# Peptides against a protein of PDB entry 4N3Y, part 15

Target 1, 83 residues: chain A of PDB entry 4N3Y
Amino acid sequence: ETRDQVKKLQLMLRQANDQLEKTMKDKQELEDFIKQSSEDSSHQISALVLRAQASEILLEELQQGLSQAKRDVQEQMAVLMQS

## One batch from the design tools (peptide; made by RFdiffusion4, then SolubleMPNN)

Design b1_p9_8_s1 (from b1_p9_8, 4 letters changed)
Fold by OpenDDE base, seed 4:
Structure b1_p9_8_s1 (fold): chain B 83 residues (1-83), chain C 83 residues (1-83), chain A 9 residues (1-9)
Amino acid sequence: as target 1 above (83 residues)
Amino acid sequence: as target 1 above (83 residues)
Amino acid sequence: SLLDRIEAA
């Protein structure tokens, strides 16, 4: 029956459209999630890089201190030996 | 007293070296963490990209289905009107 | 919407 067929097809069309809209929403949510995840990771990495840089500065200071301490010990030993 | 000073400086040198080694370890751990975090994020993002691509395929199919359904409805309406 | 118009016909 043609009229029944038309009504059936109209329903199918509505259902298809609903599914399309839902899928579009889901896709957008995925894209947003990916973007946010990437940004969050980027921020975290940046923070950790800064921390690593701070450690680098400390390392440099410690290396200098170590070198100076070594020199100081050597100098004091020299003084001791010359006394 | 020179001898006491030398001993003190030697202790300070040892302490400085210990701290340096500790700091170097900490720095390396931070670098490893950053690397691992970045890799993990990359893998997660890649997986989500694949999912998004799957959704894209579905969207394309649904769009085609929607268009076809619309045409079918129009054709059936035309048949109905001509009857 | 277009779909609404079709359904209303």
Scores: peptide ipSAE 0.064, ipTM 0.491, DockQ to the pose 0.013
Fold by OpenDDE base, seed 2:
Structure b1_p9_8_s1 (fold): chain B 83 residues (1-83), chain C 83 residues (1-83), chain A 9 residues (1-9)
Amino acid sequence: as target 1 above (83 residues)
Amino acid sequence: as target 1 above (83 residues)
Amino acid sequence: SLLDRIEAA
């Protein structure tokens, strides 16, 4: 009878509502996770960029030093050859 | 002597260069990971949104059905009371 | 809740 149908529909409605709330919660949690993950990654990338930049500066300085050192050795050798 | 200094600087240069390359690679891998993770999450969120929307439609339909069913029960009861 | 109100009506 219709009375039983009402009770059935009420149950179905509750179940559907629970599912809806759960789904919306899950979506929100995922969005929050993505946001947090993105922020964490952004900071990590920035840190690595800074490290790379520092290494680049060091490389350039070492290259300059190497060039100068090589020239100095060549000069010393030239002097020794002339002497 | 300067000769030894050259050798030392060459080693340091190689080490610095290796570190630079490693750092740049790590950065690239992280960027790729973030991109992939973001895409995966986007798809997952979209799927959940669709599910939520489906549940919302169901909820509305059930609510309409419940309202109608309740009215039908009330009508039946009224008829029985009058008879 | 909304459902409670619907059921009570």
Scores: peptide ipSAE 0.076, ipTM 0.468, DockQ to the pose 0.016; fails the geometry check
Fold by OpenDDE base, seed 5:
Structure b1_p9_8_s1 (fold): chain B 83 residues (1-83), chain C 83 residues (1-83), chain A 9 residues (1-9)
Amino acid sequence: as target 1 above (83 residues)
Amino acid sequence: as target 1 above (83 residues)
Amino acid sequence: SLLDRIEAA
């Protein structure tokens, strides 16, 4: 009876160890994933922010161009009416 | 000549307007994407952090169990030797 | 390994 109990406990110990090692590995993988994911997201977001900023600059330039073009058309129309 | 110039400028104005509207739409889409991406990443990272925390708790419990199991085995071995 | 440490203690 006692001998059997010892063997049972030894088995339980080994099983617990196996589960512990598996869990330790899983935890490490999760931590690595979190780190990598956050870094990837940071880089991607930064790139998209820069792209948005470039679009903002383009918008401003186009708006200025449109305003000038409108003025130019108006001037040409005035010249046309005077000719 | 002047008439042709006016027509040309009108075309350029329309083209510029089309490009401006397209760029405005693109910018808005990028901003929306950035917002959504950051929110998604935040939720995912939070979930993974919670999972890692759960693993940490499990590790602690397993380590305690293993220590106790070792003590139990040692006690049983002592009993066995005394029987 | 952890088991080795447990067994060695």
Scores: peptide ipSAE 0.083, ipTM 0.494, DockQ to the pose 0.018
Fold by OpenDDE base, seed 3:
Structure b1_p9_8_s1 (fold): chain B 83 residues (1-83), chain C 83 residues (1-83), chain A 9 residues (1-9)
Amino acid sequence: as target 1 above (83 residues)
Amino acid sequence: as target 1 above (83 residues)
Amino acid sequence: SLLDRIEAA
């Protein structure tokens, strides 16, 4: 019957709408997740970069210290040879 | 004794060098990790963006389908009224 | 809602 068919289509329309709204929500949540994830990753990477830069400065200082230590050893050896 | 002191300093120098080399390696590994993590995140985000875009197209199609379904219902109602 | 908008159209 046409009337029953119309009612069925109306129900299907509502169901489709519900599914669409759910999917739209899921899409929005996905977009929010992507945005948040991107921001989080950016912050994390930036922090790690700063850490690496600090480490680089430390390494430079350590290298200078090693060079000085070498010179100190050489000077002490010279003193030893004079004694 | 100065001689013993020199030997001690030489040992300390070697130890410091070993530590420095280890730290340099650790730094390099950290940099590699950051680079890889950034690339992985970029790829993941890109994939998710594509997924969201596909979902958007699907939603548009569903909306069109819903509109058509509404028209179909209206047409069937018109037929019903004529009968 | 979307359905309301569809029905109103």
Scores: peptide ipSAE 0.086, ipTM 0.493, DockQ to the pose 0.019; fails the geometry check

Design b1_p9_8_s2 (from b1_p9_8, 5 letters changed)
Fold by OpenDDE base, seed 4:
Structure b1_p9_8_s2 (fold): chain B 83 residues (1-83), chain C 83 residues (1-83), chain A 9 residues (1-9)
Amino acid sequence: as target 1 above (83 residues)
Amino acid sequence: as target 1 above (83 residues)
Amino acid sequence: SLLDRIEAQ
């Protein structure tokens, strides 16, 4: 009886330890996943920011082109009126 | 000649304006995408943080169980030695 | 904002 109880408790101790180690590993993997996910998202966002900045430059160029085109039309209209 | 040039420049003006509007739309869509992506990632990270916290609680419980099991084994061994 | 922080890096 007593000896059997001791053996049972020793088994429970080993099982508890194994479960603890497994859970510690799971926690570490989760922490690593969170870190990696955050870094990946940050990198993706950085790339998209650069793309947005490129689009901003393009918009500025288009605005300048539009302004120039408008001026060109005005100038040609002036020439036409004087002809 | 001059009249044809005016018509050409008017067309170029319209085309430039259309391109500008298109690019502005594209930029806005990109900004919206970046915002949504960031929010989605934040929500995912929050969920994972909660999971990690739950695992922390489980680890504490397992540690307590392990300590108790160890004590139980020690007590039963003492009984066995005295028998 | 987050974007401001990224751009400031």
Scores: peptide ipSAE 0.074, ipTM 0.475, DockQ to the pose 0.172
Fold by OpenDDE base, seed 3:
Structure b1_p9_8_s2 (fold): chain B 83 residues (1-83), chain C 83 residues (1-83), chain A 9 residues (1-9)
Amino acid sequence: as target 1 above (83 residues)
Amino acid sequence: as target 1 above (83 residues)
Amino acid sequence: SLLDRIEAQ
């Protein structure tokens, strides 16, 4: 009986150890994944921020250009009306 | 000519605005994704840590039990040798 | 935050 109990405990110990090792590995993998994913996303976000800023500048330029173009048209019309 | 330029600029402005809006949306989605992913992973890691701790406790208990069981077997053998 | 640092560039 005691001998059987020893064997049983040995088996359970091995099983528990396997589970512990697996859990530790899984945790580490998740930590690594989060770290890597965060870094990747951070880079991507940074790139998108830069793109957004570039688009913002472009929009400002286009808006200014549009306003100027409209003024130019108005000026041309005014000249025509005077002639 | 100027009229055509105005129309061209208007189109470009719309295009730029669309791109800007898309970029802003993409950025926001990534931010949300990172936040959510990080939270999910954090919870998962916490759960795994708890599991690991539980397994550690179990291992300690089993190890102690194993040691005791071995001692019990030895004691039984000693008794048999004396008889 | 990370995002704050990115946006502060």
Scores: peptide ipSAE 0.078, ipTM 0.466, DockQ to the pose 0.145
Fold by OpenDDE base, seed 5:
Structure b1_p9_8_s2 (fold): chain B 83 residues (1-83), chain C 83 residues (1-83), chain A 9 residues (1-9)
Amino acid sequence: as target 1 above (83 residues)
Amino acid sequence: as target 1 above (83 residues)
Amino acid sequence: SLLDRIEAQ
């Protein structure tokens, strides 16, 4: 009776410990995943931001070129009209 | 000569405009992607944080249970020794 | 925003 109770409780204790260890492992894996995911996302987004900035610079250059080209066309047309 | 120059410049202007429009589209797509990616990441991380919190609560409960079980075993062993 | 936080790092 009492012996059986002790054995039962010992088993329950071991089971509880096993569950605890498993859960602790799962928690650690989750934390590691979150950390890694966050870092990866940060790097990816930063790279994309840099690309966007480069594109913005290019757009500005293209706009300037377009404006100049327009002026050049206008000038050439004026020359043509004058000759 | 001059006519040819004008035609050439007109073509260059059109080409520049086409390039500009394409680049503008690409920029917009990139911005949209960054925005969406950020939102998705935020949601995912938040969900994982909640899961981690739930796990923490469970761990605390398990720890308490384990402590109680240990005490129970000790008590039962004491009873056995006294009988 | 998250993006702002990333850029602020």
Scores: peptide ipSAE 0.081, ipTM 0.473, DockQ to the pose 0.141
Fold by OpenDDE base, seed 1:
Structure b1_p9_8_s2 (fold): chain B 83 residues (1-83), chain C 83 residues (1-83), chain A 9 residues (1-9)
Amino acid sequence: as target 1 above (83 residues)
Amino acid sequence: as target 1 above (83 residues)
Amino acid sequence: SLLDRIEAQ
């Protein structure tokens, strides 16, 4: 009968709405996870970029120092050989 | 009347189900995005770690070379001063 | 990319 149909539809509607609310909550949790994960990854990558840049600068300094040390010792050798 | 109630509930149920399907699709898209983003971030971080490690090894090599060069030139100077 | 944005700062 029609009354039984109404009761059935009311139950189905409640079930659908319950599932909808659950799914909306899950969606929100995933959005929050994405946001946090993106921030964490960005910070980690930034730290690694800075470390790489610092190491590269030190490499350049050591290379320049090595070249200068070579020149200095060559000049000293020239003086010693002449005297 | 009861028939009108049935029609109203049927419409509401269709609307709820439509929204449910949309939300489920959105959830799936976010899950896919999370998976892809996590993989991309992992690869990027791995590359930066490798770059940092390579630079650190080169730093150590240059430092050792500089120390050895200093010792070698000191030995040469000792020979020149004695002769 | 994210890396490009970081290095561009």
Scores: peptide ipSAE 0.068, ipTM 0.397, DockQ to the pose 0.089

Design b1_p9_8_s3 (from b1_p9_8, 5 letters changed)
Fold by OpenDDE base, seed 2:
Structure b1_p9_8_s3 (fold): chain B 83 residues (1-83), chain C 83 residues (1-83), chain A 9 residues (1-9)
Amino acid sequence: as target 1 above (83 residues)
Amino acid sequence: as target 1 above (83 residues)
Amino acid sequence: SLLDRIEAR
């Protein structure tokens, strides 16, 4: 019966539309999540990069200080040996 | 005392180096995580896009079917009224 | 890429 067929198709149409809208919503939420996650991670990486750079500077300064201190010890030893 | 100063600086140097290496490792792990996460999410979005497209096609087909069914009902009613 | 830009600093 044609009328019953129409009613069936109307139901199917509503179901399909609901599915479409839900899927589009889910997609949008995923896109938002990825965008936010990427931005947050970018900030974290940037912070770690800065920390690493600071540590590198410290390392270089300490190496220079160590070298100077070593030389100072050697000079003091030389003076003592000459006394 | 200079010798003790050297020993102190050596310790600080080791600590700084350890900090640097740890920070670099953490950075690398974060980069790997972000890369993998982005790829995984991209696949998820793609899957949802395909699902949405399939639902859209279904919606269009059902709409066409609904329109045809409606016309069929109208035609049948007209025939009945003319009998 | 994002990572390339970060590492390029």
Scores: peptide ipSAE 0.071, ipTM 0.448, DockQ to the pose 0.124
Fold by OpenDDE base, seed 4:
Structure b1_p9_8_s3 (fold): chain B 83 residues (1-83), chain C 83 residues (1-83), chain A 9 residues (1-9)
Amino acid sequence: as target 1 above (83 residues)
Amino acid sequence: as target 1 above (83 residues)
Amino acid sequence: SLLDRIEAR
């Protein structure tokens, strides 16, 4: 009986150790995933911010062009009225 | 000719305005996307952090169990040697 | 021109 108990405990020890190693691996994978996910998101966000900034510049150019076009139309109308 | 120029400029004005509105919409969509992406990532990361913490607790429990099992085996071996 | 750039997109 005692011998059987020893054998049982030895098995439990091995099983516990195996599970421990597995859990350690799982934890590490999770940490790596978190890190990678965060980095990927950061890069994507940065890229999109740059795109938004480019769009902002375009908006400003369009606004300026629109204003100029309006002025040009007004000027041409004035010419027409004077002729 | 002057009349034609006016008509052309009026068209350009309309086109510029339409593009301006479109660009404004695009910009807003990008900003919304950035915000949503960031929030989604944050939630996912938080969930994974909690999972990692749970795994850490499990690791500690397993380590304790392993140590106890080892001690139990040693104790039983001592009994066997004494008998 | 500005319009040309818009159309090119």
Scores: peptide ipSAE 0.096, ipTM 0.498, DockQ to the pose 0.020
Fold by OpenDDE base, seed 3:
Structure b1_p9_8_s3 (fold): chain B 83 residues (1-83), chain C 83 residues (1-83), chain A 9 residues (1-9)
Amino acid sequence: as target 1 above (83 residues)
Amino acid sequence: as target 1 above (83 residues)
Amino acid sequence: SLLDRIEAR
């Protein structure tokens, strides 16, 4: 009986060790995944931020242009009325 | 011509604004995704760490049990030899 | 004991 218990414990030890190793591997893979995912997303966000900034600048330029164009139209109308 | 330019600028302004809003939305979504993903993975890692710790404890217990069982077998053999 | 727990399984 004791011999059988030893064999059982040996099997359980192996199983537990396998599970431990698997768990450690899974943990490491998840850590690596988070790290990589975070880096990838961070880069993507940075790129989008730059794009947004560029769009913001463009908007400002267009707004100024629009305002100027509107003023130009008004000025042209004024000239026509004076002619 | 100036009138046409104004209209063109208005259209471009709208387009630029739409792009800006889209970009800002994309950025926010990505930030939220990273945050959520990180939280999920962190929880998963923590769970796996706990499981690994439990397995480690089990391994230690099994090792001690195995050692004891082995000693018990040896002791039983010794008793039999003395009988 | 640990053995008791193992045997109880």
Scores: peptide ipSAE 0.065, ipTM 0.474, DockQ to the pose 0.017
Fold by OpenDDE base, seed 5:
Structure b1_p9_8_s3 (fold): chain B 83 residues (1-83), chain C 83 residues (1-83), chain A 9 residues (1-9)
Amino acid sequence: as target 1 above (83 residues)
Amino acid sequence: as target 1 above (83 residues)
Amino acid sequence: SLLDRIEAR
C-alpha cells in the first residue's frame, strides 16, 4: 500500500537523519580531540626543548669546571714537586 | 698539606666527571624521548586525520541519501494524492 | 534541527 510505503520512507528518513547527526557529532569530537592533542604535544615538546637547553648549558659549565679543576690539580702538583 | 690538597682536588675532578657523564646520559635520553614522542604523536594524528576523512565521506553519502529519500517520499505522496 | 532544515527544502 502506498500509504504504508510513505510511512516507511518517512521512518527511513528519520533514521538517516539520526545517523547523520550522530556522525556529525563524532566528527566534531574527533576534530576537537585532534586539536587538543596537538596543542598538548606542542607544549610538552616545548618544555622538553627548554629542559634540554638548560642541560646543555649545565654541561658546558661542567666542562669548563673540569678543565679548570684539571689545571688546578696540575698547578698543585707542580708546587708539590717544587717544595 | 699540599699532598692532601692534591688528593682532594683529584677527588673533586672525579666527582665532576661523574656528574658530567650522568648529565650527558640524561641529555641523550631526553633527546631520544623527544624524538620518539614526536614521531608517535605524528603517527597518531595522521591516523586520526584519516579517520576524520572517512567520516566526512560518510557524511556526504548520508546527506545524499537523505536528499534522495526526501524526494522519494515526496513522489510517493504525490502518487497517493493522485490515486 | 537538521531534519527540520531538510524537510523545509
Scores: peptide ipSAE 0.108, ipTM 0.502, DockQ to the pose 0.019

Design b1_p9_8_s4 (from b1_p9_8, 5 letters changed)
Fold by OpenDDE base, seed 1:
Structure b1_p9_8_s4 (fold): chain B 83 residues (1-83), chain C 83 residues (1-83), chain A 9 residues (1-9)
Amino acid sequence: as target 1 above (83 residues)
Amino acid sequence: as target 1 above (83 residues)
Amino acid sequence: SLLDRIEAK
């Protein structure tokens, strides 16, 4: 009968809405996870970029220091050889 | 009447299911985005770690070279001063 | 909610 159809449809609608609410919650959790993961990754990458830049600067300083030390010792040897 | 109730419930059920399908699609898209983003971040971080490690090794090599160069020139000066 | 509207009838 029509009344039984109504009851069946009401049950199906409740089931559909229950699933909808669950899916919406899952979606929200994924959005939160994406946000947090993105922030964590961004911070980690930024830290690694800074570390790489600092190491590269020190490399340049050491290379320059090595070149200057070579020149200085060459000049000292020239003085010693002449005297 | 009951027939009108059935028609109303059928419409509402269709609307609920339409929204459910949309939300499920959105959820799937977020899952796909998470997977891709995680892979991209992992690769980028790995590359930066390798770059940092390579630079650090070069730093150590330059420091050792500088120390050895200092010792070598000191030995040369000792020979020159004695002769 | 949609459910509230249905149950209210």
Scores: peptide ipSAE 0.191, ipTM 0.436, DockQ to the pose 0.007; fails the geometry check
Fold by OpenDDE base, seed 2:
Structure b1_p9_8_s4 (fold): chain B 83 residues (1-83), chain C 83 residues (1-83), chain A 9 residues (1-9)
Amino acid sequence: as target 1 above (83 residues)
Amino acid sequence: as target 1 above (83 residues)
Amino acid sequence: SLLDRIEAK
């Protein structure tokens, strides 16, 4: 009877150990995935931020150019009206 | 000529603005995605940690039981040998 | 936060 109990416990022990190792492995894989995903996303966001900043600069430059062009047209019209 | 330049700049301005807005939107969506993904992963890892801890406790208990069972078998054998 | 660090660069 006791001998049979030992065998049973040995089996259960092996099973428990296998489950423990599997769980630890899964945890590690998830941690690695999260780390990598976060880094990748960080790079992607950084790229988008830079793109947005570049677009913002362009927008500002174009707005200035537009304002100047508008003024130039107005000046030309004024000259034509004077002559 | 200048009038045509104004029209061109206006078009470019609109395009630049559209690109800026699109980029900002994309950035925000990525930020939201990262936040949600991180939270989800955190929950998953926590669950796995708890599972691993439970398995560890079981492993320790089984090891202790195994040791006791082994000792019991040895005692039984000793008794049989004495009689 | 991560985003703050990114935008701070």
Scores: peptide ipSAE 0.082, ipTM 0.459, DockQ to the pose 0.141
Fold by OpenDDE base, seed 3:
Structure b1_p9_8_s4 (fold): chain B 83 residues (1-83), chain C 83 residues (1-83), chain A 9 residues (1-9)
Amino acid sequence: as target 1 above (83 residues)
Amino acid sequence: as target 1 above (83 residues)
Amino acid sequence: SLLDRIEAK
């Protein structure tokens, strides 16, 4: 009986150890994944921020250009009206 | 000509605005994704940590039990040798 | 770090 109990405990110990190792590995993999994913996303966000900023600048330039163009049209019309 | 330029700029402005909005949306979605993913992973890691700790405790208990069981077997053998 | 915060809880 005791001998059987020893064997049973040995088996359970091995099983528990396997589970522990698996859990530790899973945790480590998750940590690595989060780290890597976060870095990748951070880079992507940074790139998108830069793109957004570039688009913002372009918009400002276009808006200014549009305003100027409108003024030019108005000026041309004014000249025509005077002539 | 100027009139055509105005129309062209208007189109470009709309296009630029669309791109800007898209970029901003993409950035926001990424930020939300990172936040959510990080939270999910954090919860998962916490759960795994708890599992690992539980397994550790189990291992300790089993190890102690195994040691005791071995001692019990040895004691039984000693008694048999004396008889 | 996030992990430190998790372990601290």
Scores: peptide ipSAE 0.074, ipTM 0.460, DockQ to the pose 0.162
Fold by OpenDDE base, seed 4:
Structure b1_p9_8_s4 (fold): chain B 83 residues (1-83), chain C 83 residues (1-83), chain A 9 residues (1-9)
Amino acid sequence: as target 1 above (83 residues)
Amino acid sequence: as target 1 above (83 residues)
Amino acid sequence: SLLDRIEAK
């Protein structure tokens, strides 16, 4: 009886240790996932920021084009009035 | 000829304005997407952090269990030696 | 509108 109990407890100890090691591995994988997810998101956001900045440049160019077009219309109207 | 040119330039002005408005909308949508993506990622990371913390608690409990199991084995071995 | 603002200048 006592010997059987000792063997049972030894088995339980080994099983507990295995579970601990498994849980430690799971925790590490989770930490790695969090780190990777954060980095991936950061990189994606950075790329999108650059795209937004490119769009800003385009908007500025369009605004300049509109201003020029307006001036062109005004100039042509002046010519028309003088004709 | 001159009148036709004026009409053409007026059309170009309207078209440029339409393009500008479209681009402004696209830019706004991109900014909204960036904001939403960042918030979603932040919430996901927070949830995973909580999960990691729960795993930490479990690890501590397992360590305590292992220590107790070790003591139990030692006690049973002592009984066995004295029998 | 934006066009109105541009044309107003």
Scores: peptide ipSAE 0.103, ipTM 0.495, DockQ to the pose 0.019

